# Peptides against a protein of PDB entry 5YCA: the designs that were tried, part 13

Target 1, 132 residues: chain A of PDB entry 5YCA
Amino acid sequence: RSLPAERNPLYKDDTLDHTPLIPKCRAQVIEFPDGPATFVRLKCTNPESKVPHFLMRMAKDSSISATSMFRSAFPKATQEEEDLEMRWIRDNLNPIEDKRVAGLWVPPADALALAKDYSMTPFINALLEASS

## One batch from the design tools (peptide)

Design b1_p15_1_s2 (made by RFdiffusion4, then SolubleMPNN; from b1_p15_1, 5 letters changed)
Fold by OpenDDE base, seed 3:
Structure b1_p15_1_s2 (fold): chain B 132 residues (1-132), chain A 15 residues (1-15)
Amino acid sequence: as target 1 above (132 residues)
Amino acid sequence: SAALEEAQKKLYEDD
């Protein structure tokens, strides 16, 4: 597969310590028609454009929004590039089905695999380790 | 449903 050429400069160094990011994560309870669900969110702001994206984890099973990861990592990606990557994820990883949420969500191991590809490892480690 | 839409709005809004 081919990932977009331009990446968010926030993710320039994939080897940084993730622990300072843990307290920046926030747990949020959302009331759905069939009951409440807790999500953990990490606000990631592009240092050049100042545009924020939220990385997201479902607290119950630790599923991570792959769509949010992609959009944060590649802010100038086209819809076609996103569609291509989402198809690759469907074909090669193990996305879950959840009617409450938009986009593709994947289990922790798959999220970490994507994090390596997107140079987001510290951020995904922090998101997974944060309290809910 | 309206309830689902409101929940999703809260999920994706900026803090």
Scores: peptide ipSAE 0.626, ipTM 0.930, DockQ to the pose 0.808
Fold by OpenDDE base, seed 2:
Structure b1_p15_1_s2 (fold): chain B 132 residues (1-132), chain A 15 residues (1-15)
Amino acid sequence: as target 1 above (132 residues)
Amino acid sequence: SAALEEAQKKLYEDD
C-alpha cells in the first residue's frame, strides 16, 4: 500500500525511548448509555502546525484508534488516502466493532504494526503501558 | 441517541 507523502515531524524518530511519554497519558472515564468506560489518551501536537491529535486506547481491552493514529501521522492526507488506509486495515488487520466510538479501532498488536508503518512506536508503546 | 452523542463529545474534546 501507499501512505501519504508528508508525515508529522513529531514522528521523525521511531527509535526514541517511550518511557517519558507514559506520564503524559491521561485516563478518562466516559459515561455511556450502557455504563462507564475508561479511555487513555495521549495528546500529540504537531510541532510545526501546532495542531493536536489525541491518541486513544480503550482501557479494558487496550484497543487503539487507528483513525486517530493516521490523522496524527499524516496531517495533510486526503480523505481518499485515509479511506484507502482504513480499507487496508479492514482487509489485513483485525479491527474491532464498537458502536460507542468513532473511527477504526484495532488490538494492541495491530496498533504496534501500524505504529511501525507510521513511525509512531514510542507513542503507542507509552499509550499501551500507561495506567488506567 | 442524545446520550451517546454527549458521551462521544466528551471522549473527543480537548481537556
Scores: peptide ipSAE 0.628, ipTM 0.931, DockQ to the pose 0.817
Fold by OpenDDE base, seed 5:
Structure b1_p15_1_s2 (fold): chain B 132 residues (1-132), chain A 15 residues (1-15)
Amino acid sequence: as target 1 above (132 residues)
Amino acid sequence: SAALEEAQKKLYEDD
């Protein structure tokens, strides 16, 4: 597959220590029609454009929003490029289905695979290790 | 569902 050419400079170094990011994560309980669910969120701000995106994890099963990862990693991506990547994820990984949430969500192992591709491993490790 | 939409709004809003 072909990923967008320009990447968020926040992710220029995939080898950084993730531990300082853990306390930056925030747990949030959301009341859905069928009951409450806890999510963990990490605010990631592009150091040049100052545009923020939230990386997101479902606390219970640790599913992570692949859509949020893609949008944070590739700030200039077109909708067509996003659609292409989401189709690739459906065809090659193991996304889950949940009517409560928007976008495409994947289990932890798949999220880490995507993190390697997007050069954002420290951020996904922090998100996975954060308390809920 | 209005209730679902409200929940989603809270989930995706900025701090």
Scores: peptide ipSAE 0.626, ipTM 0.930, DockQ to the pose 0.801
Fold by OpenDDE base, seed 4:
Structure b1_p15_1_s2 (fold): chain B 132 residues (1-132), chain A 15 residues (1-15)
Amino acid sequence: as target 1 above (132 residues)
Amino acid sequence: SAALEEAQKKLYEDD
């Protein structure tokens, strides 16, 4: 697969210690029609554009929004590039189906695989370890 | 539904 050429400079170093990011995560309870669900979010701001994106984890099963990862990592990606990557994820990883949430969500192991590809490993590790 | 959409809005909004 071909990932977009330009990546968010926030993710220039995939080898950094993730632990300082853990306290930056925030848990949020969302009231859905069928009951509450807790999500953990990490605000990631592009240091050049100043545009933020939230990386998101569903607390109960630790599913991670792959869509949010992609959009944060590749700020200039086209819709076609996103669609191509999401199709690749469907074909090669193990996304879940949840009617409550938008986009494509994947289990922790898959999220970490994507994180390696997107150079986001510290951020995803922090998101996974944060309290809910 | 409207309720679901409102919940989703809260999930994805910047606060």
Scores: peptide ipSAE 0.629, ipTM 0.930, DockQ to the pose 0.823

Design b1_p15_1_s3 (made by RFdiffusion4, then SolubleMPNN; from b1_p15_1, 8 letters changed)
Fold by OpenDDE base, seed 1:
Structure b1_p15_1_s3 (fold): chain B 132 residues (1-132), chain A 15 residues (1-15)
Amino acid sequence: as target 1 above (132 residues)
Amino acid sequence: SEQLAKAQAQLYEDD
């Protein structure tokens, strides 16, 4: 598959220690029609543009938003590029369908696979290890 | 629904 050409400089090194990022994660309780659910979020700010994106995990089953990963990793991606990647994820990984939330969500193993592709491994590891 | 839209929007709001 083809990924966007330019990547968020925040993710220049996929091999860095993730542990300093763990305490930067925050839990958030969100009210849904069928009841509350807790998410863990990590604010990721592009050091050049200063535009933030939140990486997000559902606390209960550790599903992670692939859409938010993509948007954070590829700040100049077109909607068409995003759609193509999301289709690839649907066809090749194991996304979870959740009516309550926007975007495409994937289990931890898939998130880590995407993290490798997007050079986001430290951030996803931290998000997965953070308490809720 | 409005409630669903609001809930989804919360995912992208600052703390």
Scores: peptide ipSAE 0.042, ipTM 0.711, DockQ to the pose 0.926
Fold by OpenDDE base, seed 3:
Structure b1_p15_1_s3 (fold): chain B 132 residues (1-132), chain A 15 residues (1-15)
Amino acid sequence: as target 1 above (132 residues)
Amino acid sequence: SEQLAKAQAQLYEDD
């Protein structure tokens, strides 16, 4: 597969210590038709454009939104590029199905694999370690 | 808060 050419400068260094990011995560309870569910979120702001995106984790099973990761990492990507990557994830990883939430969600191990590809490992480590 | 609302909006599946 091929990823978009331009990456969010927030993710220039994949080797940074993730621990300072842990306390920046926030838990959020969202009401759904079948009851409430808790999510953990991390605000990631592009230092150049100042546009923020939220990385998202389901508290219950630690599933991570791959869609949010992609959109944060590649802010100038086309819809076609996103669709191509989401298809690759469906074909090569182990995404979950949840009708309540938008986007494609993956288990922690898959999220870390994507994080390596997108150069955002510290951010995903922090998101996974944060309390709910 | 506005940020909570924005995060929630990013999660909901659109019909």
Scores: peptide ipSAE 0.043, ipTM 0.725, DockQ to the pose 0.102
Fold by OpenDDE base, seed 4:
Structure b1_p15_1_s3 (fold): chain B 132 residues (1-132), chain A 15 residues (1-15)
Amino acid sequence: as target 1 above (132 residues)
Amino acid sequence: SEQLAKAQAQLYEDD
């Protein structure tokens, strides 16, 4: 597959210690028609553009929003590029279906695989280890 | 906040 050429400079080093990012995560209870659900969020700000994106984890089963990862990693990606990547994820990984939430969500192991591809490993590790 | 509102909107499929 072909990923977008330009990546968020926030993710220039995939080898950094993730533990300092853990306390930066925040839990949020969201009300849905079928009841409340807790999410964990990590604010990721592009140091050049100053535009923030939130990485998202569903607390209960630790599913991660692949869509949030992609949009944070590739700020200049086209909709076509996003669609192609999401199709690749559907074909090659193990996404879950949740009618309540937007985007494509994947289990922790898949999220870490994507994180390696997107150079986001410290951020995804922190998101997964944060308390809810 | 606008950031919270934006994040919230991303969680709802119908939004």
Scores: peptide ipSAE 0.043, ipTM 0.728, DockQ to the pose 0.108
Fold by OpenDDE base, seed 2:
Structure b1_p15_1_s3 (fold): chain B 132 residues (1-132), chain A 15 residues (1-15)
Amino acid sequence: as target 1 above (132 residues)
Amino acid sequence: SEQLAKAQAQLYEDD
């Protein structure tokens, strides 16, 4: 696969301590047609463009939105590049389908694998470790 | 809040 060339400068260092990011996470109860579900969110703002993206975790099973990760990591990615990556995830990882939400969601281990690829390990570690 | 709205929107818009 071919990841986009330009990455969000927020993720310039994949080795940073994730602990300070934990308290920045927020739990959110969202109402869906079949009932409420709790998500954990981490606001990630591109320090250059000032455009924020939220990394998202389902509190119950700790599934992480791979789509949110990709869009945060690669601010100049084309739709074609995103589609290619999502296809790769479907073929190589273990995504789950949740009818309530859009995008591809992956279990924690897969999220961490993607985080390594996207250079955002501290952020995913924090998101996974945060309470709901 | 704006943050909550954006987070919720992303849940439905990420595809």
Scores: peptide ipSAE 0.045, ipTM 0.736, DockQ to the pose 0.108

Design b1_p15_1_s4 (made by RFdiffusion4, then SolubleMPNN; from b1_p15_1, 5 letters changed)
Fold by OpenDDE base, seed 4:
Formats: sequence, C-alpha cells, structure tokens
Structure b1_p15_1_s4 (fold): chain B 132 residues (1-132), chain A 15 residues (1-15)
Amino acid sequence: as target 1 above (132 residues)
Amino acid sequence: SAQLEEAQRKLYEDD
C-alpha cells in the first residue's frame, strides 16, 4: 500500500527508548450512557507546526485508535489517503467496532504493526505500558 | 445523546 509522502517529524526515529514517554500518558474515566470507561491518552505535538494530536487507548482491552495514529503521523494527508488506509486496515487487520468512539480501533498487536509502518513504535509502546 | 456528546468531547478535545 501507499502511505502519504510527508510524515510528522516527531516520528523521525522509530528506535527511541519509549520509557520516558510513559509518565506523559494520562488516564481518564469518561462517563458514557451505558457506563464509565477508562481511556489513556498521549499528547503528541508536531515540533514544526505545533499542532497536537492525542494517541488513545481503551484501558480495558488495550484497543488503540488507528485513526488517531494516522492523523498524527501524516498531518498533511488528504481525506482520500486516509480513507484508503482505513480500508486497508479493515481488510488486513482486526479492527473492533465500538459505537462510543469514532474511527477505527485495533488490538495491541495490530497497533504495533501500524506503528512500525508509521515509524511511531516508541509512542505506541508507551501508550500500551502506561497505567490506568 | 447529550451525554454521549459530552463524553466524546472529553475524549477528543485538548484540556
């Protein structure tokens, strides 16, 4: 598959130690109509544009928002490019369906596969290891 | 619903 040409310079090095990012993650309990759910978020700011995106994990099953990963990694991507990647994820990975949240969410192993493709492995490892 | 909208606001917004 083809990914967008320009990547967030925050993710220039996929081999960084992830442990310093763990304490930067924030857990929060959110009240939904059918009950509370805990999410863990990691604020990721593009060092050039200064635009932030939040990487997100559902604490209970460690599902990760693939959509948030894509948007953070490729801030100049077109809607068409995003749609094509989301279709690829549906066809090749194991996304879950959750009416409470937007976008595609995937299990940890799939998130790490995407992280490798997007060069953001340290950030996803930190998000997965953070306490909730 | 209003509660769902508020939940999603908390989830996706910067605060």
Scores: peptide ipSAE 0.635, ipTM 0.932, DockQ to the pose 0.803
Fold by OpenDDE base, seed 1:
Structure b1_p15_1_s4 (fold): chain B 132 residues (1-132), chain A 15 residues (1-15)
Amino acid sequence: as target 1 above (132 residues)
Amino acid sequence: SAQLEEAQRKLYEDD
């Protein structure tokens, strides 16, 4: 598959220690029609453009928003590029369907696989390790 | 629904 050419400079080093990012994660309870659900979010600001994105985890099953990962990692991606990647995820990983939330969500192992591809490993490790 | 829309707003809004 072809990933977008330009990546968020926030993710220039995939080998960074993730532990300093853990306290930056925030848990929140959100009331849905079917009941409350807890999410953990990590605000990731592009140091160049100053545009923030939130990486998101469902606390209960640790599913991670792959869509949020992609959009944070590739700030200049076209809709076509995103669609192609989401299709690849559907075909090659194990995304879940949840009507409460937008985009594709994947289990932790898949999130870490994507994190490696997107150079986001420290951020996803922190998001997964943060308390809820 | 309004509740779902509000939930989604909270999920994706900045602090």
Scores: peptide ipSAE 0.636, ipTM 0.932, DockQ to the pose 0.826
Fold by OpenDDE base, seed 3:
Structure b1_p15_1_s4 (fold): chain B 132 residues (1-132), chain A 15 residues (1-15)
Amino acid sequence: as target 1 above (132 residues)
Amino acid sequence: SAQLEEAQRKLYEDD
């Protein structure tokens, strides 16, 4: 597959220690029509554009928003490029469906595979290890 | 659903 050419400079080094990012994650309980659910979010700000994106985990099953990962990693991606990647994820990984949330969500192992591809490994490790 | 809309607002907006 072909990923977008320009990547968020926040992710220029995939080998950084993830532990300093853990306390920056925030747990949030949200009330849905069918009951409450807890999410863990990590605010990731592009150091060049200063535009933030939130990486997101569902606390109950540790599912990660692949869509949020892609949008954070590739700030200048076209809708077509995103659509192609989301289709690749559907065809090759194990995404879940959840009517409460937007975008495509994947289990932890798949999230880490994507993190490697997007050079986001420290950030996804921190998100997965944070308390909920 | 108004409640669903509010939930999603909280989930996706900045603090």
Scores: peptide ipSAE 0.634, ipTM 0.932, DockQ to the pose 0.801
Fold by OpenDDE base, seed 2:
Structure b1_p15_1_s4 (fold): chain B 132 residues (1-132), chain A 15 residues (1-15)
Amino acid sequence: as target 1 above (132 residues)
Amino acid sequence: SAQLEEAQRKLYEDD
């Protein structure tokens, strides 16, 4: 598959130690119509554009928002590129369906696979290890 | 629903 050409410079090095990012994650309980759910979020700011994106984990099953990963990783991606990637995820990974949340959410192993592709491994590791 | 919308706002807002 084809990924967007330009990547967020925040993710220039996929091999960095993730542990310093763990305390930057924040857990929050959100009240949905069918009950509360805890999410863990990590604010990731593009060092050039200063535009932030939140990487997000659903605490209960550790599913990660693939859509937010993509949008953070590829700040200049077109909607068509995003749609193509989301379709690829649907076809090749194991996204969950959850009407409470927007976009595609994937289990930890899939998130880490995407993280390799997007050069986001430290950030996803931190998000997965953070307390909730 | 209004509650769902509020939940989603909280989930995706910048803090």
Scores: peptide ipSAE 0.637, ipTM 0.933, DockQ to the pose 0.808

Design b1_p15_2 (made by RFdiffusion4)
Fold by OpenDDE base, seed 4:
Structure b1_p15_2 (fold): chain B 132 residues (1-132), chain A 15 residues (1-15)
Amino acid sequence: as target 1 above (132 residues)
Amino acid sequence: DEALDEAQHKLFFED
């Protein structure tokens, strides 16, 4: 597969200690037709453009939005590049289906695999370890 | 930017 050329400079170092990011995560209860569900979000701001993106986790099963990861990592990606990556994820990983949420969501192991590819490992580790 | 944050939230949840 081909990932976009320009990456968010926030993710320049994949080896950073993730623990300082844990308290920056926030839990949120969202009401759906079938009842409430808790999500955990981590606000990630591009230090150059100042544009924020939220990385998102379903608290109960720790599914993580691959779409949010991609958009945060590659702020100048085209729609075609995103579509290509999402198709790759469908074909090679184990995305879950949830009609309540948009985008492509993946289990923790898959999220960490993507995090390595996108240089986001500390941020995904923090998101996974945060309380809900 | 609260408005931008809310917009991103809505992007990932169905109404």
Scores: peptide ipSAE 0.037, ipTM 0.670, DockQ to the pose 0.106
Fold by OpenDDE base, seed 5:
Structure b1_p15_2 (fold): chain B 132 residues (1-132), chain A 15 residues (1-15)
Amino acid sequence: as target 1 above (132 residues)
Amino acid sequence: DEALDEAQHKLFFED
C-alpha cells in the first residue's frame, strides 16, 4: 500500500512517552436511538496548521476509529488516498461495523498496528489506557 | 474553536 507523503508534524517521534497524554483524554456519553454509548476522545492539534482532530475510542470494546487516525496523521491526503487505505484495512485487518458511527473502526491490536504505520503509537496507547 | 471541534466530532457519528 501507499500512504500519503506528508504527515502531521505532531507525530514526528513515535517513541515518546505516552503517559502525559492519558489525562488529556476525555470521556463523552453520546445518545443514540437505541441508548447511550460512551466514547473516549483525544484532541490532537497539528502544531503547524493549528487544526485539531479528535482520535476516538469506543469505551465498551476499545474499538478505535481508523478514519480519525488517518485524517489526523495525513492532513493533506486526498479522498482517494483515504479510500485506498480504508480498503487496505478492510482487506488486511479486522475492522468492525457499527451502524451508529461513521468511518472505519478497528480493535485495539489493529489500532496499534496502524499507529506504528502512522507514527502515532504514544497517542493510541494513551487513548487505550484512558479511563471511561 | 468549539464550532470546529463539534463539527469534527459529528463526522464520526450517524445522524
Scores: peptide ipSAE 0.037, ipTM 0.670, DockQ to the pose 0.104
Fold by OpenDDE base, seed 2:
Structure b1_p15_2 (fold): chain B 132 residues (1-132), chain A 15 residues (1-15)
Amino acid sequence: as target 1 above (132 residues)
Amino acid sequence: DEALDEAQHKLFFED
C-alpha cells in the first residue's frame, strides 16, 4: 500500500520516550444507550499547522481509532487515500465493529502496527498505558 | 479550541 507523502511533523521521531505523554491523556466517560463507557484521549497538535487531533482508545478493551491515527499522521491526505488505507486495514488487520462509535477501531496490537507505519509509536504506547 | 475539540469528538461517536 501507499501512504500519503506528507506526514505530521509531530511524528518525526518514532523512537522517543512515550512516558511523558502518559499524563497528557485524559479519561472521558461517555453515555451510550446501553450504558456508560470510558474512553481515553490524547490531544496531538501539529506543530506547524497548530491543528489538533485526538487519538482515542476505548478503555475497556484498549481498541484504538485507526481513523484518528491516520488523520493525525497525514493531515493533507485525500479522502481517497484515507479510504484506501481503511480498506487495507479491514483486509489485513482485525478491526472491531461497534455501532456506538464512528471510524475504524483496531485492537492494541494492530494499533501498534499502524503506529509503526505512521511513526506514532510513542503516542500510541502512551495512549495504551494511560489510566482510565 | 473548545469548538474544534467538540467537533473532533462528534466525528468518532455515534449520536
Scores: peptide ipSAE 0.037, ipTM 0.670, DockQ to the pose 0.107
Fold by OpenDDE base, seed 1:
Structure b1_p15_2 (fold): chain B 132 residues (1-132), chain A 15 residues (1-15)
Amino acid sequence: as target 1 above (132 residues)
Amino acid sequence: DEALDEAQHKLFFED
């Protein structure tokens, strides 16, 4: 696969300590037709463009939105590039199916694999460790 | 920009 050429400068260093990011996460209860569900979110702002994106985790099973990761990591990605990556994830990882949420969601181990590819490891580690 | 934040948040939920 081919990832987009330009990456969000927020993710310039994949090896930074994630601990300071943990308290920046926020839990949120969302109401769905079949009942409430808790999510954990981490606001990630591109330091150059100042455009924010939320990384999101389902509290119950720790599934993480791969779509949000991709969009945060690659601010200039085309729709074609996103579609290609999402197809790759479907074919190579273990995405979950949840009709309540849009985008492609993956279990923690897959999220960390993507985080390595996208240079987002500290942020995903923090998101996974944050309390709900 | 809270409006932008909310809009992006809603992109990932079916409601």
Scores: peptide ipSAE 0.038, ipTM 0.674, DockQ to the pose 0.105

Design b1_p15_2_s1 (made by RFdiffusion4, then SolubleMPNN; from b1_p15_2, 7 letters changed)
Fold by OpenDDE base, seed 2:
Structure b1_p15_2_s1 (fold): chain B 132 residues (1-132), chain A 15 residues (1-15)
Amino acid sequence: as target 1 above (132 residues)
Amino acid sequence: MKEIEEAQRKLFEED
């Protein structure tokens, strides 16, 4: 696979301590047809463009939105690049099936694998450790 | 790329 060439400068250093990001996460209850579900979200703002993206975790099973990760990491990605990556994830990782939510969601281990690829490990670690 | 507002909203909509 080919990841987009330009990455969000927020993720320039994959080795940073994640702990300061934990208290920045926020829980959010969202109503679905089958009942409420809690998500944990982390606001990630591109320091250059000032455009924010929210990284998202399902509180119950800690599934992470790979779509949100990709869009945050690669703000200038084309639709084709996103589609290619999502197909790669489907083919190579273990995405969950949840009809309530759009995008592609993956379990924690897969999220951390993607985080390494996208250079956003501290952010995903924080998101996974945050309270719900 | 997709509009940020639309993209974020769609993450929590049924497909």
Scores: peptide ipSAE 0.037, ipTM 0.666, DockQ to the pose 0.095
Fold by OpenDDE base, seed 1:
Structure b1_p15_2_s1 (fold): chain B 132 residues (1-132), chain A 15 residues (1-15)
Amino acid sequence: as target 1 above (132 residues)
Amino acid sequence: MKEIEEAQRKLFEED
């Protein structure tokens, strides 16, 4: 697969200590038609463009939004590049389909695999370790 | 592309 060439400078170093990011995470209860669900989220702001994205985890099963990971990591990605990556995820990982929320969501192990590819490992580790 | 991002932002944005 071909990932976009330009990556969010926030993710320039995949080896950073994740622990300072843990207290930056926030839990939120969201009401859905079928009842409430708790999410954990981490606000990730591109230090150059100042555009924020939220990385998001479902508290119950720790599923993480792969779509939001991709969009945060690759701010100048085309729709074609995103579509290609989402198809790759469907073909190679184990995404879930939750009709309550947008995008593709993946289990923790898959999220960490993507995090390595996107240079987001500290952020995903923090998101997974944060309390709900 | 924008639609999914906008939906997620609205769902999980800060107060």
Scores: peptide ipSAE 0.039, ipTM 0.675, DockQ to the pose 0.320; fails the geometry check
Fold by OpenDDE base, seed 3:
Structure b1_p15_2_s1 (fold): chain B 132 residues (1-132), chain A 15 residues (1-15)
Amino acid sequence: as target 1 above (132 residues)
Amino acid sequence: MKEIEEAQRKLFEED
């Protein structure tokens, strides 16, 4: 696989303490036809472009949106680059199918593996530790 | 399915 060349400068340091990010997470209850579900979101703003993206976790099983991670980490990526990475995730990790939500979602361990690749470990750790 | 689409939109929006 080939990750995009330009990465969000928000993620320039993968070794920072994640704990200050925990209280910045927010729970959100979404109503679906088959009932409500709670998600945890972390707003991540590109310090250069000032464009925000939300990292997303399902509260119940802690699944995390790999799609949201990729789009936040690589804001200038092409659709082809995203498609290639999502295929890699399907082939190498353990994505979870949920017909209610868009994008590709992965278990916590896989999310942390991706976080290492995308240099966003503090943000994923915070998202996983936040209450719902 | 408008309800699902709307829920998905809200999930990824700031408001």
Scores: peptide ipSAE 0.042, ipTM 0.695, DockQ to the pose 0.849
Fold by OpenDDE base, seed 5:
Structure b1_p15_2_s1 (fold): chain B 132 residues (1-132), chain A 15 residues (1-15)
Amino acid sequence: as target 1 above (132 residues)
Amino acid sequence: MKEIEEAQRKLFEED
């Protein structure tokens, strides 16, 4: 696969300690037709553009939004590039299906694999470790 | 906040 050429400078160092990011995460209860569900969010602001994106985790099963990861990591990606990556994830990883949520969501191990590819490991570790 | 609402719009299905 081919990832977009330009990456969010927030993710220039994949080796940083994730623990300072844990208290930056926030839990949110969202109401759905079949009942409430808790999500954990981490606000990630591009230090150059100042545009924020929220990384998202389902608290119950720790599924992570791969779509949120991709959009945060690659701010100048085309829709075609996103579609191609999401297809790759469907073909190579283990995304979950949830009618309540948009985008493509993956289990923790897959999220960490993507995090390595996107240079987001500290952020995904923090998101997974945060309380809900 | 607006940015939180936008994240919800993008990541969660709306009626």
Scores: peptide ipSAE 0.042, ipTM 0.688, DockQ to the pose 0.114

